Peptides against a protein of PDB entry 1IK9. Designs and how they scored, part 244

Target 1, 211 residues: chain A of PDB entry 1IK9
Amino acid sequence: MERKISRIHLVSEPSITHFLQVSWEKTLESGFVITLTDGHSAWTGTVSESEISQEADDMAMEKGKYVGELRKALLSGAGPADVYTFNFSKESCYFFFEKNLKDVSFRLGSFNLEKVENPAEVIRELICYCLDTIAENQAKNEHLQKENERLLRDWNDVQGRFEKCVSAKEALETDLYKRFILVLNEKKTKIRSLHNKLLNAAQEREKDIKQ
Target 2, 207 residues: chain A of PDB entry 1IK9 as posed
Amino acid sequence: MERKISRIHLVSEPSITHFLQVSWEKTLESGFVITLTDGHSAWTGTVSESEISQEADDMAMEKGKYVGELRKALLSADVYTFNFSKESAYFFFEKNLKDVSFRLGSFNLEKVENPAEVIRELIAYALDTIAENQAKNEHLQKENERLLRDWNDVQGRFEKAVSAKEALETDLYKRFILVLNEKKTKIRSLHNKLLNAAQEREKDIKQ
Target 3, 195 residues: chain B of PDB entry 1IK9 as posed
Amino acid sequence: MERKISRIHLVSEPSITHFLQVSWEKTLESGFVITLTDGHSAWTGTVSESEISQEADDMAMEKGKYVGELRKALLSVYTFNFSKESAYFFFEKNLKDVSFRLGSFNLEKVENPAEVIRELIAYALDTIAENQAKNEHLQKENERLLRDWNDVQGRFEKAVSAKEALETDLYKRFILVLNEKKTKIRSLHNKLLNA

## One batch from the design tools (peptide; made by RFdiffusion4, then SolubleMPNN)

Design b2_p29_1_s3 (from b2_p29_1, 12 letters changed)
Fold by OpenDDE base, seed 5:
Structure b2_p29_1_s3 (fold): chain B 211 residues (1-211), chain C 211 residues (1-211), chain A 29 residues (1-29)
Amino acid sequence: as target 1 above (211 residues)
Amino acid sequence: as target 1 above (211 residues)
Amino acid sequence: KEEEEEKKKKEAEEKEKEEEKKEEEKLKE
């Protein structure tokens, strides 16, 4: 079961925050339970898949689009854009909400709710769910923080190994060239010495020809 | 102002979860506001720094240690260890809690609370705080997740650069040695050629002497 | 005669320097 609690303001009671809880299985399309509370009283209703389909048909809206609007209205709360207006009569237990666009306002849905006999239990369970959600999100935060610290260490370790590899490559190149030059110079010196011996031998022959 | 909400069970009402809210400025030692609710009624009290100091003195406990015990009792909730027992009389509005150790139980603190006239407002504000905390923690989770994904990309990038650097170092060494061997072989060939010329010159001299 | 030997020695040293420079250039490629 999935759940979302949102703050809403009712047109009838704009001075007090109400809480809208929606609970569903897998998808909002398959139906949901809606609970409204003012922190003293609670009201609950069940919306079936057939009612959702009927409301979509009555509005001549495609079901997937309609469910998309329900999701925005009921799960996002009254976002800062006042796009959704919520109405509730405590006498009739009739809840309805409208989508307000610039040139068009329309009723998006309506629910007959029932007053909960023990609202304190619903409120306690709602607070419990909030506290559980906080604890779960805190545990997730701590896990992600530890993982980020791990990844940062691993990054620093590889970065330091990379920098050492770059420096070692440059040092290797320099050392190999130095060793190469030394051995080349030794070979060049030997070539020069052999040339000088050849020149001396040629000069001695030219002296021997000259008796 | 800092705040913590905890679930507690009262000895007088073990079947219903109560919520203990503690609010303080910077440190619990400087005093705090305590609020108890059952989801229908609420009770609030203020505990001053002087009362905390007096309770520590009455227990012959060092203040820092006492505040450490208050923090465990009031902010952690009844942890799974049942180390803390909470008692509340709704008639007297007297709240007290005990620490239960294997061989010793002692009263850790007591508060005179007052019944809140509008508990619904306190409950609504408490739910609002829970929802705000959920939203803040979700935003933090999303941020940490994005940072985690960034760090993982950065790690993979440096790892790939490091592997390329290792391979490039090995390739460089191999190439430099190949080039070095080629030039050395050329110089060795020139040395051999010069030695052969010297030997021929010596043989010609020996022929000229025999002539 | 000494000038021609010194000239041949200089030409051999210049050729050796030019070969050395070509070998240094081939080491840079």
Scores: peptide ipSAE 0.013, ipTM 0.798, DockQ to the pose 0.245
Fold by OpenDDE base, seed 3:
Structure b2_p29_1_s3 (fold): chain B 211 residues (1-211), chain C 211 residues (1-211), chain A 29 residues (1-29)
Amino acid sequence: as target 1 above (211 residues)
Amino acid sequence: as target 1 above (211 residues)
Amino acid sequence: KEEEEEKKKKEAEEKEKEEEKKEEEKLKE
């Protein structure tokens, strides 16, 4: 079961923050339980998949689009631009919400709620859910922080190995060239010595021909 | 101002989860505001730094140790082993808590609370604080997740550069040795050719002397 | 005669320097 709690303002009570809880299985389309509270009283209603389909048909709205609007209204609250207006009568227990566009305001949905006999139990359970969600999110944050610290260490270790590899490549090239030059110079010295011996032998032969 | 909400069970009402809110400035030692609620009624009290010092003295406990026990009791709830027992009388508004050790149970602290006239406002503010904390923790989780994804990309990029550097070092060594062997073989061939020319010149001179 | 022997010695030293330079170039390639 999934759950979302949002802050809403009722048109009739704009000074009192209300809390809208929606609980559902996998998708909001399959039906949901709606709970409204002011921190003293609570009201609940169950909305079936058939009621959601009927509300979409009565609105002449495609079901997927309608469920998308329900999700924005009921799970995200009014939004930053008061695009959704919430109305509730404590007398009739009738809850309805409107979408406000520039040129058109229209009723998006309506639910008959029932007053909860023991609102304190619903409020306690709501606070428990908030505290559990805080604890779960804290545990996720601590896990992500430890993973971040691990990844940063692993990055520094590989970076340090990479820098050592670059320096070792340059040092290897320099050392190999130095060793190569030494051996080549020995061979060049031997070639020069052999050429000088050939020149001397040729000069001696030219002297022997001239008696 | 810092704040912590915990679930507690009262000895008198073990079936009803209560919520203990503690609010303080920087350190619990500087004083705090305690609020207790059952989701219908609320009770509050202000505890000064002087009262905390007096309770530590009355307990014959060192102040830092006493504040450490207050932090465990009031900010962490009972703990997993029911080490702290909470008592509250709705009639007297007297709140006290005990530390339960194997051989000794003792009163750790006591506070006179006052019944809140409008508990719904305190409960709404408490729910608002929980929802704000959830939103802040979600934003931190999303930030840490994006940072982890960045660090993982950066690690993969450096790892791939490191592997290329290792392979390039081995390839460089192999190429330098191949080039070195080629040039050395050319020099060895030239030395052999010059030795053969010297041998031939010596043989020709020996023929000219025999002639 | 001595000038021609010195000229041949200089040409041999220049050829040896050109071969050395070509070998240094082959070492840099």
Scores: peptide ipSAE 0.014, ipTM 0.797, DockQ to the pose 0.324; fails the geometry check
Fold by OpenDDE base, seed 4:
Structure b2_p29_1_s3 (fold): chain B 211 residues (1-211), chain C 211 residues (1-211), chain A 29 residues (1-29)
Amino acid sequence: as target 1 above (211 residues)
Amino acid sequence: as target 1 above (211 residues)
Amino acid sequence: KEEEEEKKKKEAEEKEKEEEKKEEEKLKE
C-alpha cells in the first residue's frame, strides 16, 4: 500500500492547515482511501475504481487523464500555484476540489467522507507514518552519502593512476628515444670508421700500383 | 532551533503511542521545550539550563554525562532496549523518566508540564514539521542520487581513459622497439657489408704483393 | 692458409655476433 500526506487549505477554514492523506494499492486508479484532518477531528472516505471511472466519464475525460489530474490534486499537496482549490463541509461531510485555470474553474472531483469516531488514533497513526518515513529517508541519505564518499575515493584512485600512466608514457617515450639515439650514433660512428678504413685501403692500393 | 520528535510508551497508557517533541537552541544543555501528545491532548513544559544543572547536581552526576543521558532518553525515542521508561500523570501533569539497568533503575529526570489549551494547533504544527522534514530529506536523497550517478559516470570516463592510456603505453613501447630493431638491423647490415669489403680489399692487396 | 682465413672470418663473425648479443642485452636492460 502506498500513502501520501499533504497539507491543504480549505476555502471554509483558510486560517488552519488541514492534512490530506491518500492511501492506495499500487495505482491511484484502483481506488483510494482519503483521510482529512485538522489535528483534532478526522474524516475518512473510500473512493472505488468504479467511482473514479464514473467521475471520468461524467467529466467526459479519458480515465488516464482524469487519474493524472487526481494525482496532481491529491498527492502533490496545494502546490505554490493554487491550481487546486479544496472545499469541505463539516455538516455534510462533502469534500470537493476544483481545478482553477485562467479562464475556467471546474470541479475535478467530490467525495463523501465520514467523521472518524476516534480521530486521535488516525492522528497518531499519521504521525507514526511520518516518523517512520523520516527514519527511512535518513537511513537512505546516510547510505547514499557513504556510497558517494566511496565513489569519490574510487574516482580519485583511478584519476591518480591515470595521471601516473600519462607521465609514465611520456617518460617511456623520452627514454626510448634517448637510448635509440645513443645506439644509432654508435652504429653511425662504426660505419664512418669502416668507410674511412676502406678509403685508406683504396688509397694505399693506388699507391702500390703507381713503382 | 533544533527539534526532535520521538514516539514513546507511557507506563500509564501502554496501549497508545505518545509523541515526545523536544525543541532546543544549539545544545540540549542550554534548556529545552518538551511537548507530549497522544494525538488529542498536548502538554508542554520548558526546562531551563538551571533546572538541567540542578538535576545533574542532585543526581551527583557530571553535567555533560547527565545531558548525554537526557539526549539518549529524550531524543532517541524508546530504543528497542526499553532502557528508558516514561511516566506521565495527566492529573498532576508530572512527567518523569527512568533509566533501567540490569541491577538498578533510577529516575533520570522529571518535568512539570502544562496542558495545552489548543492541542490541535500543536498537532498541526508537529505534522507540518514532519512533512517539511520529509520533503527536505527527499530533496537531499534526490540530490545525493544525482551526485552518485554523476560520480559513477565520471569514474567510468576516467577508467576508460586509464585503460586507453595503458594500452597506448604498451603499443608505444612495442612500436618503438620494432622501429628501433629495424633501423639497428639496417645499420648492422651496413657494418657487415663494409667489413666484408675491407676483408676483400685486404685479400686483393695480399694477392698483389704475392704477385 | 684458406682454413686459417676461414677461421679468422668465423672468429670475426662470432665476435660480431657476441657484440650484437651484448647490444641486444643492453636493449633489454
Scores: peptide ipSAE 0.013, ipTM 0.798, DockQ to the pose 0.303
Fold by OpenDDE base, seed 2:
Structure b2_p29_1_s3 (fold): chain B 211 residues (1-211), chain C 211 residues (1-211), chain A 29 residues (1-29)
Amino acid sequence: as target 1 above (211 residues)
Amino acid sequence: as target 1 above (211 residues)
Amino acid sequence: KEEEEEKKKKEAEEKEKEEEKKEEEKLKE
């Protein structure tokens, strides 16, 4: 079962933060359980896949688009732009919510909720879920932090080896060229010396022919 | 203000999960506010730095060690080993907790709590804090995950550049030696050719002298 | 005389090969 808790403000009680819990199996489209609480009382309702399909049809909205709007309304809470308005009557136990667009507000859905006999149990379970979620997220954060510190060390180690490899390549090239030039110059000197000896021998031979 | 919420089990009500909120400024040693709730009722008490110091003295325990035990008891909840036992009387509003060691259990501290008139407000604020903590931890997780993915890319990029640098160094060395040997062999061939010309010129001169 | 000149030629070629080998070794060092 997947679960999301959000803060909402009811039009009837705007000064009292309410909590909206939605629980579902795999997909919100297959139905969900909605729980509303003010921290003292709780109200619960079950919404079937049939009811979701009927509301989409009644709105003349494609089912996937309608479920997408339900997900934004019920799982995000009142977003920072007051795009969704929540209404609940404690007398009738009727919950409905509207989408506020720039030019038009329209009812997005409605549910009959039942008052929970033992709201304390629902509230305790809700707090337990919040604390479990905090603990799981903290463990993930600590793991990701340790992994980031490891990756940063590993990056610095390879970067330092890379810089040493670049410098060693440049040093190798410079050294090999210097050594090559030295040996080449020795061979050039020997060639010049042998040429001079040949020229001298030819000049001496020309002198010996001229007696 | 720092805050921690933990689950505890009371000896008087072991079937009902209670929540222990501790709130403090900078250090637990400077005093704290303790709040107990069962999701229906809430009880609050303030513990001063003077009371913490007095309890440490009464126990003949060093203050830093005592505060360390308070931190384990009150901020960790009942750890997985039932090392801390919590007791609360709803009639007297007296809260006390014990440390269970292998050979001895002893009272670690005690507080008088007052019943909160509007427990729903305390419970709503507690749930709000849990939801804020979840949102903050989720944002940190998403940030750390993106940074982890970045660091892994950066590591792969530098590793691939390093491997290319190693291969390029070896290729450079091999190419420079090959080119060097070619030019050296050309010079050696020229030296040998000049030596042969010198020897031939000397032999011809010796023939001309015998002639 | 020809054998002594051929011997001097071989000794000069061997010395040149040894110098070349020493120069090649100095390039490997």
Scores: peptide ipSAE 0.013, ipTM 0.798, DockQ to the pose 0.234; fails the geometry check

Design b2_p29_1_s4 (from b2_p29_1, 15 letters changed)
Fold by OpenDDE base, seed 1:
Structure b2_p29_1_s4 (fold): chain B 211 residues (1-211), chain C 211 residues (1-211), chain A 29 residues (1-29)
Amino acid sequence: as target 1 above (211 residues)
Amino acid sequence: as target 1 above (211 residues)
Amino acid sequence: SAAEKEKKLKEHEEELEKEEKEEEEKLKE
């Protein structure tokens, strides 16, 4: 079961915040339980999948699109202030809501609710759910924070190893080149010295032949 | 202002969950407002810094330690089940709580509450705070999730650059050594050839002198 | 860069080979 609680303003009681709870199984399309409270009284109604389908048909709207509008109206708490208008009669227990567009407002849906005999139990359960949700979200937050700190350490460790690898590569390349040039120059000097000795030996031989 | 809502069980009403709200400025030691509700009725009291100091003195407890016990009792919701016992009389509006240790239970504190005339307003405000806290915690969780995903990408990028740097270092070292060995071997071969030519020239000169 | 050093090494190898050929040619007069 999924559950969402939102704040709504009723046209009939604009001075008091109402709380709209919606509970459903997997998808809002399969039907839902709606509960309305003002913190003193509570009203509950069950909306079936057949009622959702009928309302979509009556509106000439595709069911998935209609459910998408229901989800925005009923689950999106403080959406942009005036897109959805909520109405409730405590006398008839009739709940209905309208979608306000720029040029056209239309009734999106309506539900018959029943007044709960013991609203305190519904309110306590609603507060319990809020407190459980806070605790779960805090636990997720603490987990994500610890993981963030871990990932930052792991990043710093790899970054430091990378910088050391870059420096070690440059140092190795520079050392190898220096050693190479030194050894090559020594070999060049020896080759030149040996060539000069050969030239001198040849010149001395030419002198010895000339007598 | 800081605020904490917790679930408590009252000894007088063990069958119904009560909600204990505590609100304070910066530190619980400076005083706090306590609100109790069962979802139908609400009771509120203000506890001053002087009352907290007096209760600590009456208990012969250091004020900071006493405030630490108040924080555990009043703010720690579902602590381990039976460490704190809460009592409330609806008739006297007297709220008191005990700390249960293995060998000794003692009264930790007591407060006079007043019944709220409009409990619905207190309950609505309490639910509003819970919903705001949920929204804030969700926004923090979404932020931390996005940051964790960023840090993971940044880690993978640095790791991939590091692995490329390692491979490039090894390849460079291997290539440089191969080139070095080739050039050095050529130079060694030339030096050996020149030495042999010098030795032959010297041997021929010694033959020519013996001639 | 590694490529610039590799180029310098190759230039130094070619210059070494050229000097050695010129010295071998001067030994052949």
Scores: peptide ipSAE 0.017, ipTM 0.796, DockQ to the pose 0.029; fails the geometry check
Fold by OpenDDE base, seed 5:
Structure b2_p29_1_s4 (fold): chain B 211 residues (1-211), chain C 211 residues (1-211), chain A 29 residues (1-29)
Amino acid sequence: as target 1 above (211 residues)
Amino acid sequence: as target 1 above (211 residues)
Amino acid sequence: SAAEKEKKLKEHEEELEKEEKEEEEKLKE
C-alpha cells in the first residue's frame, strides 16, 4: 500500500493545520482511503474505484484526467495554497475540495468520512509512519553519500592516471626524438668521415698518376 | 534549535507507543525541552544545564559521560529495546528512565513534566516537523542523486579519455619506432655503399702499384 | 604538436637528403 500525508487548511478552520492522509494500492484510480486529522480528532473514509468513475462521469471528465487532478489535489501536499480549497463539516462528516482557476472554481470531489472512535491510535500510527519514512530517507541519503564519495575517489584516481598518461606520452615523444637525432647525427658524422676518406683516396691516386 | 523525535514504550503502558521529543540549542549539555505524547495527551518539561550537572554529580558520573548517556537514551530512538527503560506517571507527571546492563540497572535521569493544555497543537506541530523533515530529506536525496549521476558521467568521460590516451601513446611509440628504423636503414645502406667504394678504390690502387 | 614534430622530422629528413646530395655532387670535379 502507498501512502501520502499532506498539510491542508480547511475553509471552516483556516487557523488550524489539518493533515490529510491518503492510502491506496498501486494506483489512486483503484480507490483510496482518506483520513483527516487536526491532532485531536480523526475522520476516515473509503473511496471506491466506482465512486471515482462516477465522479469523473458527473464532471464530464475523462477518468485518467480526473485521477490526475485528484493526485494533484490530494497527494501534492501544499501546492500553491490557492489552487485547491478544502472543506470539511464536522457535523455531517462531509469532505469536499474545489479547484480554483483564474475565471472558474469547480468542485473536484466529495467524500463522506466517519469519525474515528480512537483518534489517538490513528495519530500514533501517522507519527510512526512519518518516523519510519524519515529513517528510510536517512538510510537512502547515507547510501547515496557513500556512493558519491566512492565515485569522487574513482574519478580522482582516473583523472590522476589520465594526467600521468598525458605527461608520459609527451615525455616518450620527446625522448624518442632526442634518441633519434643522436643516432642520426652519429650516422651523418660517419657518412661525412667516409666521404672525406674517399676524397683523400681519390686525391692520392691523382698524385700517384701525376711522376 | 535542534530536535529529535523518538518512539518509546512506557513500562506503565507497553501497548501504546509514546513519542519523546527532545529539543535543545547546539548541545544537549546546555539543557533541553522534553515533550512526551501518546497522540491524545502531551506533557512537556524543561531541563536546565544545572539540573543535568546535578544529576551527573548525584550519579558520581563525569558530566561529559553523563551527557553521552542522555544522548543515547533520549536521542537514539529505539536503540535495542532492552537497554533503556522509560517510566512515566500521568498522575505525578514524573518521567524517569533507567539503563539496563547485564548485571545492574540504574536510574539515568528523572524529569518533572507538565500536562499541556492544548495537546492537539503540540501534536500538529510535531507532525508538521516530521513532514518538513521528510521534505528536507527528500530534497537532499534528489540533490545527492543528481550529483551521483553527474559524478558517474564525469567518471565515464575521464575513463574514455584515459583509454584514448593509452591507445594514442602506444600508437605514437609504434609509429616513431617504424620511422626511426626506416631512416636508420637508409643511413646503414649508405654507409655500406661508401665502405664498398673505399675498398674498391684501395684495390684499384694496389693493382696500379703492382702494375 | 605531433603534427608539428612530424613536419620537423620530414624537414630534417629533406635537409639530410639535400646535404647528402650536395656532398655527392662535391664528390663528382
Scores: peptide ipSAE 0.016, ipTM 0.795, DockQ to the pose 0.030; fails the geometry check
Fold by OpenDDE base, seed 2:
Structure b2_p29_1_s4 (fold): chain B 211 residues (1-211), chain C 211 residues (1-211), chain A 29 residues (1-29)
Amino acid sequence: as target 1 above (211 residues)
Amino acid sequence: as target 1 above (211 residues)
Amino acid sequence: SAAEKEKKLKEHEEELEKEEKEEEEKLKE
């Protein structure tokens, strides 16, 4: 089961932060349980897949798009731009919400809720879920931080080895060329010396022929 | 201000999860505010630095060690081994907690709490803090995840460049040595040819002298 | 660059081969 808790403001009680919990299996489209609380009272309703389909049809909206709007409204709260407006009558237990666009305001959905007899249990369970989520996220955060530090060390080590390899390649190339030139020059000098000896021998032979 | 919320079990109500909130400035030693709730009622008490010092002295415990035990008891809940036991009288509003070791059980501290007139506000604020903490931790986790993915890419890129540099160094060394050997062999062949020409010239001169 | 060094090596080989031809021609007088 998936769960999301959001803070919302009700039009009837704008000074009191309410909490909207939505619980579902796999997909919101398959139905969900909605719970509303003000920290003293709680109200719960179950919405079926058939009710979601009927609301989409009544709106003449494609079901996947409608469920996408439900997800934004119910799982994100009002959002930073007050795009979604929440209404609840504590007397009738009727909950409805609207989408407010620049040129269009429309009711997106409505639910009949029931007042919970033991709101303290619902509130305790909600706080437990928040604390569990905090603990899980903290453990994940510590893991990711340690992995980040490891990856940074490993990157620095490879980078330092790469820089040493580049420098060693340049040094090797320079050293090999220097050695090559030296040995070539020695061979050139020997060739020149041998040519001079041949020239001298030829000149001496030409002198010996001339007596 | 720092804050921690923990779930605890009271000896008087072991079936009901209670929540213990502790709030402090910089260090727990400077004093703190403690809030207890069962999701319906709330109780709050303020503990001063002087009271913490007095409790440490009464226990004949070094203050830093005592504050370390307070931190473990109040910020970690009971712990997985029930090392800390919490007691609260709703009638007297007296809260006390014990440390249970294998051979020693002792009272670690006690506080007089006051019943909060509007527990719903305290509960709403507590839930808000949990939701804010979840959002902050989620944002941090997303950041760390993206950074880890970046560092992994950067590591793979440097590793691949390093391997190419190693291979290119070995190839360069091999190629330079091959070229060097070829040119040296040509020069050696020329030197040998010139020596043979000198030997032939000397042999011809020796024939001409005999002639 | 590696290509510039290879070019310099080739130029030095060609200059060597030219000097050697000129020395062989001077040995043939």
Scores: peptide ipSAE 0.017, ipTM 0.795, DockQ to the pose 0.029; fails the geometry check
Fold by OpenDDE base, seed 3:
Structure b2_p29_1_s4 (fold): chain B 211 residues (1-211), chain C 211 residues (1-211), chain A 29 residues (1-29)
Amino acid sequence: as target 1 above (211 residues)
Amino acid sequence: as target 1 above (211 residues)
Amino acid sequence: SAAEKEKKLKEHEEELEKEEKEEEEKLKE
């Protein structure tokens, strides 16, 4: 089961932060349980897949688009742009919400809620869920932080090895060329010396033939 | 101001999860505000630095050690080992907690709390704090995840450059040595050829003198 | 660069081959 808790403001009680909990299985389209609380009272309703389909049809909206709007309204919290207006009557237990666009306001959905007999139990469970979520997210943060520190060390180690490898390649190339030139120059000098000895021997032989 | 919310169980109501909120400035030693709630009622008390010092003295405990025990009792939640026992009387508003060791149980502290007139406001603020903490921790998680993915890419890029550098170094060394050996062998062959020509010229001159 | 070093090596080989040919021509007089 998935759960999202959002802060909402009711048009009837704009000074009192309300909490909207939505619980669902896999997809919001399959139905959900909605819970509203003001921290003293709580109200709950179950919305079926058939009710979601009926509300989409009543709106003449494509079901996937309608569910997408439900997700934005009920799960995202009222984003900073007051695009969604929430209304609730404590007397009728009727919850409805509207989408406010620049030129169009329309009712997006409506639910009959039931007043919870023991709101304290619902509130305690909601706080427990928040505390569990905090603990899980903290554990994930600590794990990701340790992995980041590991990856940074590993990057620095490979970078340092790479720089050493580049420098060692340049040094090797320079050393090999220096050694090569030295040995070649020695061999050139030996070849020139041997050619000069051959020329002298030939000139001496030509002198010996000429007596 | 720092805040910690913990789940506790009261000895008087072991079936009902209570929430213990502690709020402090910089250090718990400087004093704190304690709030207890069951999701319907709330109780609050302020504990001063002088009261903490007095309770440490009454226990004949070193202040830093005492504050360390307060931090474990009040901020860590009752860890899985029921080391801390919490007691609260709704009639007297007297809150006290004990540390249970294998051979010793002792009262660690006690606070007079006041019943909050509007518990719903305290509960709403507590839920708001939990939701804000969840949002902040989620944003940190998403940031750390993106940094992890960046560091992993950067590591793979440097690793691939390093491997190419190693292979290029080995290839360079092998190529330079092969070329060096080839040129040296040519020069050695030329030196041998010139020596043989000198030997032959000397032998022919010795024949011409005998002739 | 590796290419400039290879070019210098080739220039030094060509200069060697030229010196060797000039010495072989002087041996033929």
Scores: peptide ipSAE 0.016, ipTM 0.795, DockQ to the pose 0.030; fails the geometry check

